# Ledger of designs, part 265: peptides against a protein of PDB entry 9IZ0

Target 1, 345 residues: chain A of PDB entry 9IZ0
Amino acid sequence: ITCLGSNGHTYKQLVKGGNDDLRQDAVMEQVFEQVNGFLRSYRKTSQRNLSMRTYKVIPLALKTGVIEWVQDTIPLGEYLDSAHKVYHPKEWSLSTCRKLIAEKQMEDLETRLKVYDLVCRHYRPVFRHFFLESYADPVQWFTTQTNYARSTAVASVLGHVLGLGDRHGQNILIDKTSGEVIHIDLGIAFEQGKKLPVPECVPFRLTRDVVDGMGITGVEGVFRRCMEFTLETLRREEDSLLSVLEVLRYDPLFSWLISPLRRMKKQKMQLENFNQPESGNITTDASRDPKIQRNNVSGESEAERAILKVRQKLSSTLSVEASVGELIRIAQDPSYLALMFCGWS

## One batch from the design tools (peptide; made by RFdiffusion4, then SolubleMPNN)

Design b2_p25_1_s2 (from b2_p25_1, 15 letters changed)
Fold by OpenDDE base, seed 2:
Parts: C-alpha cells; sequence; structure tokens
Structure b2_p25_1_s2 (fold): chain B 345 residues (1-345), chain A 25 residues (1-25)
C-alpha cells in the first residue's frame, strides 16, 4: 500500500499477511534501536557511524502487520543466484548444490565435509561483483563496500549476542544505495535456531560470499575491527542491554520459544525447497493456531535462560580481540558450515 | 535509572504502535 504521511510525503508500506508473527520482529527492532543508542554514545562506534539497520514494523493482528518498505534493496540470496549465473555460467546451479547437501544430510561429518568441499569448488563466491557493478566511482565503491563490512560486523555481533537464527540469504537485504545490510524476519532469536530441523551451529552468517563482499582484506580489515568495537560497546552496556531484555521477559506478547507451528512451517519449507523449483506461490493454508496454553512457568524459565546466555556472551573473561577471533573462526569453520542448510554461499 | 528510562522508551514505542494500529482500523 502507499500511505500519505502527515508530512505530505508518500510512503510505500508492505502489508504482510500470513503465518508470520510480526510482534517478535517489532520487539527485536526495539532492541536494535536501543543498541543503536549505545553505539552512538561510544567514540569508537560513533566515529564509524556503526548501527544495526532497522525498519518499522507495525503488528496489526496475530499474523498481520505493516512493514516499512525498504526501498532500493535486494535480498542477498537473490543477488547471489543472479550473479553466479552471470559470472560462473559453467558452475553448478544453486538447486544442484542444495540437492547434493540434502542427499548427505544424514551422513557422517567426514562425508558431509567432502560434499561441502565439492559444492564449494563448483559454486565460487561472486558477492564482490555487487560493489564493482553498482558503483563506477572509486570513492563510492570504497565507501559502500566499507559500509557493507561495518553493517555486517554490527549485525554479526548482535546476531550472536541475541542468538538470531534463520539468517539465510532471503532474510538479509542489501541496500543498493549505502551497501548496508538489513536483517528481516527476526522471529527466531535467543538460540531457538538450534531447535530447527537443521540446527544452526554458527554464531552468525559468515559464508564465503558474505566474506567476498568485504573485498581483498576479507574479515581481517574493516569487518574484524568493527566487530571488536561493537562487542566492546555491548560489554560496556551489558546492564543496559540486560535491562531491555528483562522488560521483554514480562511482555505477554513476546515469545522466548519458537512456536511449534513456525518450526513445522520452516521444516516444511526446508523439505519443499529440496523437491520443487522455486515456484513462488506459497499457498498459505490458514490453519487456526490451536490455543497453546502458554504455561507461564515455562516461558519465564526460558526467558531467564535466554538472559543468562546473553550475559555469558558478553562476559569479559576473554579479551574483545580473542572473543571476536573465536567467533570469526567458528563462523567460517567448514565443520560447522557443512552441517548448515546453505553454508557454501 | 537507566532501566526505567529504557522501560519508558519501550512503553512510548508500544503506545505509538498501538495508536498507529487504531488509525489503520
Amino acid sequence: as target 1 above (345 residues)
Amino acid sequence: TKEEEIRKLLEEREKRIEKTREEIK
């Protein structure tokens, strides 16, 4: 829909209907706005304009809301599929790679690593071309690639600390104007991604294409330094961040657990994406949510466990550099990426 | 306290969301 704002400007808005609980997205966007306040308050993060890109979410009903349309964006996965066909037309299709990984999903780690390596050799990174194609001016090219590395660093630290899941290429938008990343579909948080049929075992998405977009320095340039400054800021604001999360503990609308229905929907989508070409007609059968009696006692215990995990991730037991170094190592480790649904791009 | 300030900011945001929800109905 297009809305006329009180300022006389027209704003495009996406009315999202369907089975997605936009209340969780709206709450997570509130957490990101508070974190952006912390990032603006510290010299090391403020001097670099470090922020999590946010969007407005207005939940209207249980499964319906209005989302701010982020103009001039493209899903990372959409760009990568298109660019791979252009730059590597003789390599394997994304569907071929997905099929080979799926066929070995129940095999041992050694077999899965061999298939992951094989897929990686036949599906090479292309995301550097986004910046080369989009920005002919060298200053604009360098600026947008820097903004990408910065925004990815902030999103990676926040994604780890808050335990954001479901970070596939369709849930990460690239702003074509700034080069910044926008994370969408925030309904899997506080490590609930580990409860998916394919458990998430990486702290954030740092696949070969995510790294290729950082340019010649990869993770060792702007990205690592911006992760360090972001984590340093979050460790200093630990009490403030925990206080935000404690407010959410008492929100009756917030869910610290993945809904069984959302888990089943993601399971079905994972299974269907293996068997059918991407015909975009998801017929949303509006099956009525059974009244899940939220046992209040179970929700409070899960909130407490989630807050304890956030505190543990903000622990100063290791240096910022050592902690970031280990996170980058784990996020790029083939032994973890080979276990993921799409760890090769 | 910083906690009370954060709580107020979240409550003001929720009120703005609720008001916008009422304006769209």
Scores: peptide ipSAE 0.008, ipTM 0.365, DockQ to the pose 0.019
Fold by OpenDDE base, seed 3:
Structure b2_p25_1_s2 (fold): chain B 345 residues (1-345), chain A 25 residues (1-25)
Amino acid sequence: as target 1 above (345 residues)
Amino acid sequence: TKEEEIRKLLEEREKRIEKTREEIK
């Protein structure tokens, strides 16, 4: 839909109907707006204009809402698939890579690492070309690549601290004007992604293409320093951040539990993306198997566990530099990336 | 030039994106 604002500006809006609960997305966007307040108040982050890019989400009902249409964006995965076909036309297709990883998903780590390495050799990074293609002026090229590294650093720290899962190439948008990343589909927070059939093992997405977009320094320089300043700000504002999350503990509209429907949708999306033949006996009768241990994990117990995990991630036990160094190491570790659905790109 | 080749690849890419948007309608 197109809406005329009271300011005379026209806004494009996406009306989302169906079974998608937008309340989790709206709550996470509100948390990001508060965090952006902290980033603006702190000198080291304010001087660099560090922010999490947000989009407007208005939940209208349990399963219906309005989302801001983010103009001039492209999904990272859509860009990478198209660019890879252009720059590396003799390399393997994305479908071939997915198939080989899926065929070995039940094998040992050593076998999965060999397949991951093989896929990586036949599917090279291309994301640096986004900046070279989009920005002919060297100053614009450098500025947008810097904005990308900065926004990715903020999103990586927030993704780790808030336990944002399901950070695949289709839920990361690239702004073509600024080079900034925009994270969408925030329906998995507080490490709920670890409860998926393919659990998320990395703190944030830092694949070879995500790094290739940072230019010749990769994770070193702008990205690392911006992660450090972001984490330093969040540690300083720990009590303020925890107070924001405590409001959500008592919000009757916020679900600390992944809905069975959302779990099934994410499971189906993981299986479809693997091109696994539907073994036709996915009996929709998963409603009847009483052996899903309903661990009656009260929503309150999950909220308490989530807040405790955020506090643990903000702990000053390690320096900011040591904590960021370990996060970058884990996010790039082949032993974790080889276990992911798409860890090679 | 390498810049003209990139520009031509971009125009072909935009046309493919636009065609894909028309095929999704």
Scores: peptide ipSAE 0.006, ipTM 0.336, DockQ to the pose 0.024
Fold by OpenDDE base, seed 5:
Structure b2_p25_1_s2 (fold): chain B 345 residues (1-345), chain A 25 residues (1-25)
Amino acid sequence: as target 1 above (345 residues)
Amino acid sequence: TKEEEIRKLLEEREKRIEKTREEIK
């Protein structure tokens, strides 16, 4: 929809109807706004303008709401698919890569690593071209690439700490003006991504294309340092962050568990991306509702476990540098990326 | 307390959301 604001400006808004929990998105955006307060108050993060990019979510009902349309954005996955066709027209299609990874999904780790390596050799990174295409001025190019690395670092730390799942290339927007990342569809949090049919094994998305966008230094320099400063800020503000999450513990509208319906929708999307649409009448007999054992884990018990995991992730047992080093290592580890739905790009 | 301040900020946000919901009806 297009709305005329009281200021005389016209705003595009996305009315989202359906089964998406916009309340979960709105709550996560509240958490991000509080964290942005902490990042502004701390000298090391404030001097770098570190923030999680937020958008307005207005839940109208449990499953309907208005989302602020972030203008001048593109989904990372949409850019990467388009750019890969331009810069690497002789390499494999995204569909071919997905199919090969899928065909080996039930195989052992060694077989999955072999197919992942094969896919990586036939689908090379291209995301550096986003900055080269979009910014002719070297100062703008450097500034936007720096903003990308900074925003990705903040989102990576927050994504790990809050256990944000479903961080595929369609749920990560790139702001074409600033180069900043905007995370959308926040309905998989507190490590519920591990309960997906393809479990999320990485702490955040740090694929080869995500790294290629950081420029010649890759993860070294701006990204690593901004992760360190962000984690240092979150450790310093641990009690404040936990107090925000405790307020959510008592919100009866906040879902600490992935809904069975959302899990099924994600399962279907994962499976449909594997079947080429041969025009055959696949009567998906939707009638076999697999008896998803409702583990009657009380929502309170799951909230408590989630808060305990956040506290564990903020532990000072390791230095900030050691903790960030380990997170970056795990997020780039082929042994985890080979297990992902799209770990190569 | 810092918890009370955070709670107040969340309540003020919910009031802004509700006001905007009323403006869209």
Scores: peptide ipSAE 0.000, ipTM 0.317, DockQ to the pose 0.019
Fold by OpenDDE base, seed 1:
Structure b2_p25_1_s2 (fold): chain B 345 residues (1-345), chain A 25 residues (1-25)
Amino acid sequence: as target 1 above (345 residues)
Amino acid sequence: TKEEEIRKLLEEREKRIEKTREEIK
């Protein structure tokens, strides 16, 4: 829908209807806005204008709401699919890569690593071209690539700390004006991504294309330093961040657990993206309701576990540099990326 | 306390969201 604001400006808004709980997205955006307050108050982060890009979410009713339309954006996955076809027309298609990874999903780690390496050799990074194509002026090119590395660093630290899941290329928008990343579909948080049919094993998305967008220094420059300053800010404001999360503990509308319906929907979407419709009537008899032991873990006990896990991630037992170094290592580790739905780009 | 200030800011934000829901209905 298009709304005319009281200021005479026209705003595009997305009306989302359906099974997605926009309350979860709205709560996570509120947490990001509080974190942006901490980043503005701390000298090392404020001097670099470090922020998590936010968008306005207005939940209207159960499973309905209005989302701000983020203008001049493109999904990272949409850009990458188009750019790979242009720059590497002789390489494998994204569908071929997905199929090969899916066919080996139940195999051992050694077999999955071999398939991941094979896919990586036939699907090379291209995301550096986004900045080279979009910005003719060298100063604008350098500025936007720097903004990308900064925003990705903030999103990586915050995504790790809050345990954001489902960070695939369609849930990460690129602002074509600033080069900043915008994270959308925030309904998988507090490590609930580990409960997906394909468990998320990385702390944040740091695939080869995400790194290629950082330019010649890769992770070794603006990105690493901005992760360190962001983590230092979050450790300094730990009590304030935990107090924000404690307010959510008492929100009867906030779900600390992934809904069974959302889990099934993500499972179905993962399966449908792998099944090209070969006409095989695999009547998967959906009648085997796996008795998911409803461990009646009270919603309060899951909130307490989530908050405890956030506190553990903010622990000062390791230096900021050591903690960031380990996060970057894990996020780039082929042994984890080979287990992901799309770990190669 | 800083915690009470943050709680109050969140409650005021939630009230603004609820008011915006009523204005869109």
Scores: peptide ipSAE 0.005, ipTM 0.312, DockQ to the pose 0.018

Design b2_p25_1_s3 (from b2_p25_1, 13 letters changed)
Fold by OpenDDE base, seed 3:
Structure b2_p25_1_s3 (fold): chain B 345 residues (1-345), chain A 25 residues (1-25)
Amino acid sequence: as target 1 above (345 residues)
Amino acid sequence: SVEEELKKLLEEREERILAPLRERK
């Protein structure tokens, strides 16, 4: 829909109806606005205009809401699939790669690493071409690639600290004007993604294509330095960030438990990503899956555990440089990427 | 309406977040 604002400007909005609870997304956007306040207050982050890109989410009811239409964006996964067909027309299709990874999902780590390496050799990175195609002016090219590396660094630190999961190519938008990343579908936070049938193993998405977009310096340029400055700012504001999260502990609109409906939707998306036929034994009755241990974990116990994990991730036990170095290493480790649905791109 | 009540709860949350952060400055 298009709405006329009180300022006389027209705004495009996406109305989501149905069964999607947008309250989780709206809460995470409010947390990012506060973090953006911290990033503006410190010289090292402010001088670089470091921010998490946000989008406006207005929940209207338990299962309905309005989302701001993010103009001039493309999903990362949509760009990568199209660009790979153009630049590497003799390589494997995305469907072939997904099939091979899926066929070996129950095999040992050594076999999965061999299949991941094989897929990587037949599906090469292309994301550098986004910047080369979109920006003919060298200054715009350099500026947008720098903005991409900066925004990816902020999102990577926040993704780790807040335990943002489900960061796949459809949940990451690229702004075609600025080169910045926009993370959408924030329904999995505080490491709830580790409770999915295929657990999230990486702290943030740092696949070969995510790195290829950073240009010739890869992770060792703007990206690493901006991660360090972001983590330094969050460590300084630890008490402020924990106070924001403590307000959410007692918030009646926030759910520290993944809804059965969201869990089923994410499970279905995981199976669809592998082109696995619905084996007729997935009883649509979420009440009857015997592998859903109804751990009677109270929402309060999950909130406390989540806040404790955030505090642990902000610990100054390691230097900022050592902590960022370890996060970058883990996020690029083939032993974790080979376990993902799409760790090669 | 349910929308007005939800908007009020979001504004009250924002104020609960911002008040302690203003006192620290």
Scores: peptide ipSAE 0.185, ipTM 0.706, DockQ to the pose 0.017
Fold by OpenDDE base, seed 4:
Structure b2_p25_1_s3 (fold): chain B 345 residues (1-345), chain A 25 residues (1-25)
Amino acid sequence: as target 1 above (345 residues)
Amino acid sequence: SVEEELKKLLEEREERILAPLRERK
């Protein structure tokens, strides 16, 4: 829809309808705005204009809302699929790569690593071309690539700390004007991504294409240093961040658990993307097996556990440099990426 | 409307988030 703002400007708005709980997105955006306040207050992050890029979410109902359509954006996955066909027309299709990973999903780690390596050799990174194509001026190119590395660093630290899940290429937008990343579909938080049919094993998305967009330095330089400054800010503001999360503990509009409906929707989308025929008889009639102790871990006990995990991730037991170094290592580890739905791009 | 109620609930949440942060400054 197009909305006329009070300033006389027309804004394109995306109305998401149909079972998307935009209330979780709106809550996470409010948390990001507070984190952006901390980043602006701390000299090391303020001097670099570090922020989590936010978007306006106006929930209109339990399952509908208006998302501010960020103009001049593209989903990372859409760009990568298009660019890969242009720059590597002799390599495998994304569909072929997905199929091979899916066919080996139930195999051991060694077999999955071999298939991941095979896919990686036939689907090379292309995301550097986004910056080379979009910015003819060297100053704009350098600025936008720097903004990309900075915004990715903030999103990586914050995504790890808050346990943001479902960080696939369609849930990460690239702003074509600034080079910044915009994370959308924030309804999988506090490590609930580990409860997906394909569990999330990485702290944030740092795939080969995400790194290729950082240019010749890769993770070294702007990205690493901006992660360090972001984590240093969040450690300094630990009590402030925990106080923000305690407000959500008692919020009747916020769910610390992935909804069964959202889990089923994501499961279906994963199966469809794997081209596995719905063997129609997995009506998991969730009614009959009484031995799934649904640990009726009350939403309160999950909130407490989530807040404790955030505190643990902000622990000063390791230096900022050591903590960031380990996060970067894990996020790039083939032993984790080979287990992911799309760890190769 | 449901929209106005939900907007109000977001504004009330924002104030609940901001109030403890203002007391720390």
Scores: peptide ipSAE 0.090, ipTM 0.663, DockQ to the pose 0.017
Fold by OpenDDE base, seed 1:
Structure b2_p25_1_s3 (fold): chain B 345 residues (1-345), chain A 25 residues (1-25)
Amino acid sequence: as target 1 above (345 residues)
Amino acid sequence: SVEEELKKLLEEREERILAPLRERK
């Protein structure tokens, strides 16, 4: 929809309806705005204009709301699917890659690694072409690629610390003007992605295409240094960040648990994206699957565990450089990426 | 409206987040 503001300007708005709780997105955006305050206050991050790109979320009801339509954006996954068809028209389709990974989902790690390697050889990175095509001026090219690496670094640290899940290519927008990333659909946080039917095993999305967009230096340039400065800022502001999360602990509008309905919706979307025939055994009775251990962990006990995990991730036991080095290693490890829904791009 | 109530709850949450952070400065 288009809304007319009181200032006479027109704003494009996305009305999201359905089963998605926009209150979770609104809470996470408020946390990001506070973190952006910390990043602006610290010299090493402020000198680089490091921020998490935010968007305005206005919940209209429990399951509906208005999301600010970020103008001049594209989903990363939409760009990648189109660019792979242009630059590598003889390679496998995204559907073929998804099918092969799905067919081996229940196999051992060795078999899954072999299939992941095979998919990687037949679906090569292309995201560098976004910057080469969009920015003919060398200064604009360098600036936008730098902004991409910076914004991806901030989002990677925050995504790890806050345990942000469901970071697939449709939930990551690219700003076509700045090259910055915008994360959307924030309702899987505090490691609840590990409770998905395909558990999330990486701290953040650092797939081959995410790295290809950083240019010839990959992770070893602007990205690594901006992760280090972001983590250094969050460690400095640990008590401030934990105080923000303690406000959310007692917030009746915030759910620390992924809903059974959202898990089932993600399971269905995963099966549909795999073109697996609906094995009619998705009994809609989420009440009766005994293997869903209803860990009757109260929402309060999950909030306490989530805050404890945030504190552990901010621990100064390792240097900032060592901690970032290990996060980058794990996020790029084929043994983790081969277990993901889409770890190859 | 439900929108105005949710907007107010978000503004009240923001103030609950900001108040402890202002006392630390």
Scores: peptide ipSAE 0.089, ipTM 0.631, DockQ to the pose 0.017
Fold by OpenDDE base, seed 2:
Structure b2_p25_1_s3 (fold): chain B 345 residues (1-345), chain A 25 residues (1-25)
Amino acid sequence: as target 1 above (345 residues)
Amino acid sequence: SVEEELKKLLEEREERILAPLRERK
């Protein structure tokens, strides 16, 4: 829909219905707005204009809401699939890579590493081309690539600290005007991604294509330094951030647990991405509900554990540089990426 | 309306987040 604002500007709004709890997104966007306040308050982050890109979410019902239309964006995964076909037309398709990783999902780590390496050799990074093809002016090219590295650094630190999950290429938008990343579908937080059928084992998405977009310096340039400045700011504002999270502890609209429906939907989407649509009878054998012992872990006990984990991630036991160094190492480790749903791009 | 109630709940949440942060400054 298009809304006319009181300022005379027209705003495009996306009406989203049916399947996404936009209340969770609205809460996380409010947390990001507070973090952006912290980033503006410190010299090292404000001088670099470091921010988490946000979007306005107005939930209207349990399954319906209005999202601010993020103009001039493309999903990272959509760009990468298209660009890979253009720049590497002789390499494997994304579907071939997904199939090979899927077929080995239940195998040992050594076998999964061999398949991951094989996929990586037949699906090379292309994301550097986004900047080269979109920005003919060298100043604009350098500016947008810098903005990408900065926004990715902020999102990586904040995503780690808040334990943001489900960071696949369709949940990360690229702003075609600024080069900045915009994270969407924020309903998996506080490490609930570890409870997915394919557990999340990396702190944030730092795949080969995410790194290729940073240019020739990769992670050792603007990205590392901006991660360090962001983590330094969050450590200084630990008490402020924890106070924001304590408000969510008592919020009836916030869930510290992954919704069973969302878990089932993600499980189904993961399985459907593994099975080609053979026209076979989807016997909804709903019968094998594994007795997930509903340990009646009170939502309060999950909130307390989540807040404790945030505090632990903000610990000053290691230097900022050492902490960022370890996060970058783990996020790029093939032993973790080979276990992910799509760790190769 | 349901929209007005939910807008109010979001504004009340935002104020609950901001109030402790204002008292620290």
Scores: peptide ipSAE 0.036, ipTM 0.542, DockQ to the pose 0.017

